Peptides against a protein of PDB entry 3S8F. Designs and how they scored, part 185

Target 1, 157 residues: chain A of PDB entry 3S8F
Amino acid sequence: VLTLFVAVPSLMTAFTVAASLEFAGRLRGGRGLFGWIRALPWDNPAFVAPVLGLLGFIPGGAGGIVNASFTLDYVVHNTAWVPGHFHLQVASLVTLTAMGSLYWLLPNLTGKPISDAQRRLGLAVVWLWFLGMMIMAVGLHWAGLLNVPRRAYIAQV
Target 2, 166 residues: chain B of PDB entry 3S8F
Amino acid sequence: DEHKAHKAILAYEKGWLAFSLAMLFVFIALIAYTLATHTAGVIPAGKLERVDPTTVRQEGPWADPAQAVVQTGPNQYTVYVLAFAFGYQPNPIEVPQGAEIVFKITSPDVIHGFHVEGTNINVEVLPGEVSTVRYTFKRPGEYRIICNQYCGLGHQNMFGTIVVKE

## One batch from the design tools (peptide; made by RFdiffusion4, then SolubleMPNN)

Design b2_p20_4_s1 (from b2_p20_4, 7 letters changed)
Fold by OpenDDE base, seed 3:
Structure b2_p20_4_s1 (fold): chain B 157 residues (1-157), chain C 166 residues (1-166), chain A 20 residues (1-20)
Amino acid sequence: as target 1 above (157 residues)
Amino acid sequence: as target 2 above (166 residues)
Amino acid sequence: EEAAKALLELFKALALLLAA
């Protein structure tokens, strides 16, 4: 129980971000319990990238609790589960946030907005990255639960 | 206007914070429920057993692979296994079907893994420490041992075999 | 082994819920 309290600051931060997104969506005209989500700027890769990262971070965070749990870690430790967790935390949230930051930073550094073609390409890249990452992560977690070892190229399953 | 916006933000934050705390307790409850219904109990902390990695190859129960399998009782065996760069000793490990096997595993060099396919045996092997795993093989055949902790250039080829005889 | 099976079932259930 004490170890799980480490999750409290992270959850507070995550849901503060969620609160900010809800506020932003409502300011943009979104109404209702979920209508504010549709009102967010989904046409901007600088926005979409980190948000998709956050979505990947949710199951990754849950996995973090599993990995930090003594009895459950015994099941998943040094299996394909662990790389699955890493790819959600680092290759999804961190990487997508970095990508999103670039989509914001480059226009500001150059003083020129990105072209519509560049914007569409950016959206495609971010969504494809997220899709591929989710497929891989689900596969790795599933394989891990089937006792596929980490750091091995061969498995019985 | 700024004050109104600030109040609105705080209201949303309070709601989400309450939700976050609730979810934390839900996760804890879910873990507790899962353990209570699907496990025999909490895995206890293991007893720390130490060994000198610099002499483990020369003296003691790990020194002679021919003496690695020791019968400790009726249908009970202890197997002293070395994980080293890059293999396992003894190899193969021969044990009878249906016997209770206690593996005593250590390393003379670096950290290795001991993952036995088809079983729930999966432990890290640290130099200077003895890992103890108890298992009963119900099916005869060959079980592959895989190193799942990076240990050097030959890590990917570090395999062993447990042969379970009828 | 029992814990692994339980976790796998939980994972499947969660996956189904997320897909719905």
Scores: peptide ipSAE 0.025, ipTM 0.783, DockQ to the pose 0.039
Fold by OpenDDE base, seed 1:
Structure b2_p20_4_s1 (fold): chain B 157 residues (1-157), chain C 166 residues (1-166), chain A 20 residues (1-20)
Amino acid sequence: as target 1 above (157 residues)
Amino acid sequence: as target 2 above (166 residues)
Amino acid sequence: EEAAKALLELFKALALLLAA
């Protein structure tokens, strides 16, 4: 139980980011419990990508707590659960943040804005990436709970 | 007004911090509940047992695979298993159905895994340490042992078999 | 094993919620 307090700094960071998003959304005219979400710039892949990464990071963080728990780790350790966790943390948050950063950085460095077509394509790529990561992550976690081993080409189920 | 903006941000942060703490407690509660209601399948950690990986093949209970299965009592056995690059010894491991089996697993070379399909047996095997797992096979048949820790070029082919006799 | 089954059921429930 004490080990779970390791999650506190991460949660604090995550929710401060969420607070910033809410503030930004409200500044953009969003109101109510969910109106601020819609007011965020969902037409910008530089914004959407890291936000989707954050969304994927949420279940990953929960999984981190599981992995850090002695008794629960006994269930999931060295199963497909673990790579599922990694894909949420790295292939989702880190990768999508990198993608989003590129959508901001390249136009900024070149001084040339992205075209509308490039913007739309970027949005499609980011959303499809996120969807793929979620499907794979759910599959890996599910397989892990079915005792499918990590680092093996065969499985019981 | 920058001050007003900062104050507003702080207010949102406080709200989300409260939510964060609430979620933390929810997670702790869920873990506690799971542990309180589902403890029968959990094997507690035992005392750390150490061995010399450089001599474990030459002397001691792991040295002879023909003597690896030791009856320690009525319907109780201890099985001394070596996980090595790239296999398990003995192979197959033959044990009776319904008997309480204590696996004593170690490695003479590198870290391996010991994952038994169809069971909750899944442990890391470290050179110099003895992993102890207690299990009772209720069903006869063959149970595959899988190495789930990367141990070298032959890792993917590192398998063993437990044969449970009626 | 019982703990694994419990976690699996919880996970299934969560997966269904996410899929809905």
Scores: peptide ipSAE 0.026, ipTM 0.797, DockQ to the pose 0.037
Fold by OpenDDE base, seed 5:
Structure b2_p20_4_s1 (fold): chain B 157 residues (1-157), chain C 166 residues (1-166), chain A 20 residues (1-20)
Amino acid sequence: as target 1 above (157 residues)
Amino acid sequence: as target 2 above (166 residues)
Amino acid sequence: EEAAKALLELFKALALLLAA
């Protein structure tokens, strides 16, 4: 019940953010249905990190609904599916948002802008993190659906 | 112009809200479809049954592992299982192939898991509550019981065995 | 078990869509 209740405002927030991104992209010269995406500042790790976090949050959110569904939860409960869900929500969204925040916060706190090299390194870190998290999450969800138990070192597959 | 920009933002928000609502309905529909068409594999839980965890080892159907398997019908059995730190009783659990088995599982100490490898039996076992699971083993052999709920230092080694005989 | 299989197929389909 709580999850379903939270799902609605969360979705609203997510799509509001998407709307803001579209507007920003169009202001930056993006045109068409998808052109605004390319126009976003993908060269800024402070931007890329939280956006990637949001992207990871989408399947995680869907998983949350699954976990909250009585009959579907029977399939996935206490399997590797659950940590897969957690990693999408915490290790993807929260962590990437934190990382992105640091890319903005630290330069402002120190008064020193990041170098171009640091920026590029930051982008690499964020993308690699996202990639790794997606691989792990997909693997865990898949394993969970194959009835691999949570909190056990043994697998049925 | 700030006002113009605000109006533009609102237009995009309206579009995304519409999309949001559409997607919401799609997701709900997908869940509903899944629930409606693919529920055959769900093992229904029994009614809530309570027991005293402090006496369950001393008296009652869980007290004697030798009497844990009770034939309730020609091809039906009830198995009274205790999940405890750190194991299961009886162990092994011996049941015949093809019989309908009703597991009644409880704990005398802390929360445990009861996950039977190779099956869809996966329940949490709470002290004071009886978990009821119905299953029919179609294949003979050994099925490992795994605790998938952290229950202490010996959690990782907490295993049981169900032996299905022909 | 049937539900798990169905969900797995759905998951595969979704994964393919996301990868495309």
Scores: peptide ipSAE 0.027, ipTM 0.756, DockQ to the pose 0.039
Fold by OpenDDE base, seed 4:
Structure b2_p20_4_s1 (fold): chain B 157 residues (1-157), chain C 166 residues (1-166), chain A 20 residues (1-20)
Amino acid sequence: as target 1 above (157 residues)
Amino acid sequence: as target 2 above (166 residues)
Amino acid sequence: EEAAKALLELFKALALLLAA
């Protein structure tokens, strides 16, 4: 039971970021319960990438609670579930955040704004990355629940 | 104004923190519900048993693969299994169908996995510790043991077999 | 095993919900 409270700091951090997003969206003219989301700068890959990372982090975080649970971890430990979880956390959130950071950092360092073509390409890259990551993650989690082992090239299933 | 922005963000943070707390309880509730309704097959943690990995091959119940399967009662057996680089002993492990099998698994070298396909047997094997798993094979046949913990260059080829006899 | 089945069903339900 106590191990589940490890999720508290992570949830607090995640939702404080969400609070910042809500504030930003409302400053940009978004109104209502969800209108602020639409008002966010979805045309900027430096913004979209980290946000998509956060979206991928939600199921990953839920999975983290499962992995931290003694009884539930017995079910998923060293199955394909585990790499599925890691790919959501590292290859989704961390990697997409890094990508987004580069889209901000490089123009800042060079003093040259990105072209419209580069912006569109950036958007395509981060969305495709997110899509691919979600497909892979769902597959790995599903396989894990079917008891497909981790670190093995063969499985009964 | 930065000050005004901070105050506004703080207000939103309070709301989202409340939401986060609510979600935490939802997750806990879901886990609790799952545990309360679906606990069948879950093996609770047992007492930690220790062994000396440097002598486990020479003395004790793991030393002789021919004596690894011990009948402990009517339709009850204990099987002493070694996971090593890169295989299992005994191999094959022969047990009767319908018998309650207690696997006592340890390693003389590095950490290995003990994953039996077609079953819920899936444990890590640590040198110096004994992993205990209780299982009853209801169907006869061959069950493959897979190492699912990286243990070296031959890890991918580390397999064993459990033969369940009618 | 029952826990695994329950988690699988929950996972499927969640996946369907997210896909909708």
Scores: peptide ipSAE 0.024, ipTM 0.781, DockQ to the pose 0.038

Design b2_p20_4_s2 (from b2_p20_4, 10 letters changed)
Fold by OpenDDE base, seed 2:
Structure b2_p20_4_s2 (fold): chain B 157 residues (1-157), chain C 166 residues (1-166), chain A 20 residues (1-20)
Amino acid sequence: as target 1 above (157 residues)
Amino acid sequence: as target 2 above (166 residues)
Amino acid sequence: EEAARALLELFKRLAAELAA
């Protein structure tokens, strides 16, 4: 009930962010249905990280609805599906947002801009992190659908 | 012009909100489809039942593991299972192949899991509450019961066995 | 089911507001 209760405002917020991104991209010269995406500052880890987090949040949010659904939760509850969901929500969205925040915050706090090398490294970190999280999340969700239990070190499937 | 910018933002917001609503309906449709087409091998049976976890070991149908398996019909059984720290009772649970089994599971101590490998039986077991699941084992053999809810230091080793006889 | 209905109702309300 709680999950479904917060689903509407969460979706509204998420897609409002998307709307803001579209607007920003168009202000940066992007045109067409998807051209605004290319115009976004993909060279900035402070931008890329939260956006990747949001992308991970999409399937995670859908999974939240599944987990909150009585009939569907019967299938996935206390299986590897659940930690898969968590890794999308926490290890992707929250963590990447934190990373992005740090890439913005630290230069401002220290008064020292990040070097180009640091910027490139940051981009590599967030992309690799996202990729790893997606691989793990897909694996965990798949395992969950195969009825692999969570909190168990063995499974016969 | 800030006013023009605001209007543009609103237009994008409306579009994305419409998309969000559409996606929501897609998800709802998928759930509905699943409900309409899904057939489960495990069916909830019975009404919500409560028991006293402090006395469940001493009296009632869970008290004697030797009497835990009760034949209720020609091809129907009720099995009264205790999930406790750290194991299951009775262990093993012996049932015949092809029979309709009603598991009535409760706990005398803390919350446990009841996950039967090789099946879709997967329920949480709460002290004071009886979990009821109905299942028919089509294949003979041994089925391991796993606790998938953390219940203490011995949680990882909390296993049971269901033996399905031909 | 009740939660699903509530959610559906919320979305319908939202849709109506967006359409206005």
Scores: peptide ipSAE 0.010, ipTM 0.718, DockQ to the pose 0.035; fails the geometry check
Fold by OpenDDE base, seed 5:
Structure b2_p20_4_s2 (fold): chain B 157 residues (1-157), chain C 166 residues (1-166), chain A 20 residues (1-20)
Amino acid sequence: as target 1 above (157 residues)
Amino acid sequence: as target 2 above (166 residues)
Amino acid sequence: EEAARALLELFKRLAAELAA
């Protein structure tokens, strides 16, 4: 019940952020229904990281609602589904946001801008992290639906 | 100029809020669908039943593993199961195929899991509480019980067996 | 490819620091 209460404002916040991104993208020259996405600063790891985190948070948030449902939780509780959910929420959104924040914070704290090489490396790190998290999360959710137990090294499947 | 900018921002926000609302309905629909297709035959939550974990081994229906399986009616059985560090009793649990089995599960020590492979039986077992699960085994054979709640150093080796006889 | 090489180098550095 509590999860459902916080889900609504969280979704509102998420879509408000999306609205801001669309506006920013259009200001940067993006046109059409999806052109604004391409116009966003995808060359900046400080931008890419939290955005990828948000993307990972979408299925995680949906999963949160599932986990909060009494009847649906019966299906997924204490299965590999739960670690999958956690990794989307913590290892994806929180971690990527933290990573992105560092790409902004460190240059400001040190007074030294990041080099182009550091920028490219940052992009690689963020994208690889996201890819790994998605593979793991999908696998864990899938395994969970197949009734693979949590906190067990063996499974019937 | 500032007014125009704010108006533009609000327009996009309004659009995304509408989309948000639509997505909420989609999620509700998906939940409903999942409920209808994947939770059919879900075991309903029972009434909270309490037991003293400090005496459950000495007296009561869990005290004697040999008396753990009780026939309560035609083709109906109640099985009193203890989950403990680190195993289950009785072990194996022997039940007839096609019989309605009511598992009454509790713990004398710490929290354990009771996950029966090949079934939808998956409950946490708390000391002081009795978990009630109803299931009918349609296929004979052995079903492994797995502890899916960390309970100590021997957690990974905590297994039980349900033997369903023809 | 350059990013991959940079990442590998970073990993090597981190590994060396952890091993020291």
Scores: peptide ipSAE 0.008, ipTM 0.729, DockQ to the pose 0.016
Fold by OpenDDE base, seed 3:
Structure b2_p20_4_s2 (fold): chain B 157 residues (1-157), chain C 166 residues (1-166), chain A 20 residues (1-20)
Amino acid sequence: as target 1 above (157 residues)
Amino acid sequence: as target 2 above (166 residues)
Amino acid sequence: EEAARALLELFKRLAAELAA
């Protein structure tokens, strides 16, 4: 129970970020429950990347709670579930945030905006990355639930 | 203008914060529900048993692989298993079908894993500590033991076998 | 939607390259 309280600050932060996104979307003319989402700058890879990272972080965070739970961790510990969790947390959120930061940083450092082609390529990259990570994560979590061991090249399931 | 923006942000934050707290309770409830409905396979924390990893190979119940399987009851056995770099002993572990097996697992060197395929047996083995796992094999055959904790250069080849006899 | 279109365009380009 005490361990789960560690999630409180994280949840507060996560939903504060969500609040900021809603505010931003509404400032851009979005209305309604979901209209603000469409109003966000989805044409900017510097924005899309970290947002996709956040989306991946949601199931990853849920998995974190599972991994931190004594009884539930027994089921998933040292199975393929764990690397699945890591790839959602590090390889999605952290990596995509870094990618997004790069898309912002480089144009600012060079003083030149990215070309439309570069922008489109950037969007493709981050979406493909996210898609790949989600597929891999689902596979790893599924394998973990099937008791596929972590750090083993073979398994019988 | 900035003040208005801050007030607006605060309003959204309050809403999302409330949602956050609600979701926290939902998650806790879901965990509780899962635990209540899926009680099978939950192994309670046992008493911590300690052993000297420097002498475990020379003396004690782990010292002789030939005496590793001990019958403790009519249908109950204790198996003293060593996980070491890079294998398990005894190997194979021979146990009868349908018997309650208590595995007492420790390591003389580094941390290893003890993952038995086809079962829910999956524990880390720490030098100086004895891992205790209870399991009953219902089906005869061979069950592979896999080390799922990195233990060195030979980690990937560290396997054992449990042979369940009819 | 724009991102999805960009992705589809990329796939089309890749497909074209593979077909050539």
Scores: peptide ipSAE 0.006, ipTM 0.752, DockQ to the pose 0.022; fails the geometry check
Fold by OpenDDE base, seed 4:
Structure b2_p20_4_s2 (fold): chain B 157 residues (1-157), chain C 166 residues (1-166), chain A 20 residues (1-20)
Amino acid sequence: as target 1 above (157 residues)
Amino acid sequence: as target 2 above (166 residues)
Amino acid sequence: EEAARALLELFKRLAAELAA
């Protein structure tokens, strides 16, 4: 029961980050309830990557609640659900954040700005990565719910 | 300027908190749906029972596979199962159809998994602890037991069988 | 049922924190 309270600081972090994004979007001229989203710098892979990571982290966080629940974990533990959760949390958020960080860090370290071609390529890579990760994660979670075991080469489905 | 920014962020936090709560309801609903659709048929005991893994093979209810299936009442059985590197004991496990089966599973060596295909029986087996799961097999036939916790080089070949007889 | 109770308790706690 107490383990579920880990969700509290996680949610607090999530809405704090979201609030920061909204503030940033509004500073960039975004108006209305959702207009601030469009105003965010979607042309910068250093921004897009971690944001997409955050988006992937949302369903992962929901899964975290499931995994942390004693009774629900009984259903999903050591099934394909677990690696699905990992790939959302690590291979999406952490990896995309790392990718985004590199898009910012390398130009600053080298003193050379990224070219427009590199920027466009970076955007493509990040979006494709996100798409692939979402497909894989959904598949793994689905398989997990169908009781496909983790760490097994055979399944009865 | 930074102070102004922090104040503005704080102003938005209230809205996002509300949204977070709304999403929490969505998550709870999804969890409830998952429970309703995927947990039927298995009742985990969740009781902490300890056993000495160094003697479990020599004495006690797990020591003799021929005595592993114990009738505890009308149409009720307790099955004492050992998960070891690399297999299960007894193997096969023979139980009657429609009987309430209480599996008591432990390990003499390392951590193993106990995943029964065709069912939602899925527990991690720790040396020194007894995992208890209650299940009723409604359909006769063979159910494969799979180890879903890495336990060594032979992990991928660690299988057992439950035979449900009419 | 236990899971449901746990989730409800979590929700109540979160709601209380938000309301405070």
Scores: peptide ipSAE 0.006, ipTM 0.741, DockQ to the pose 0.036

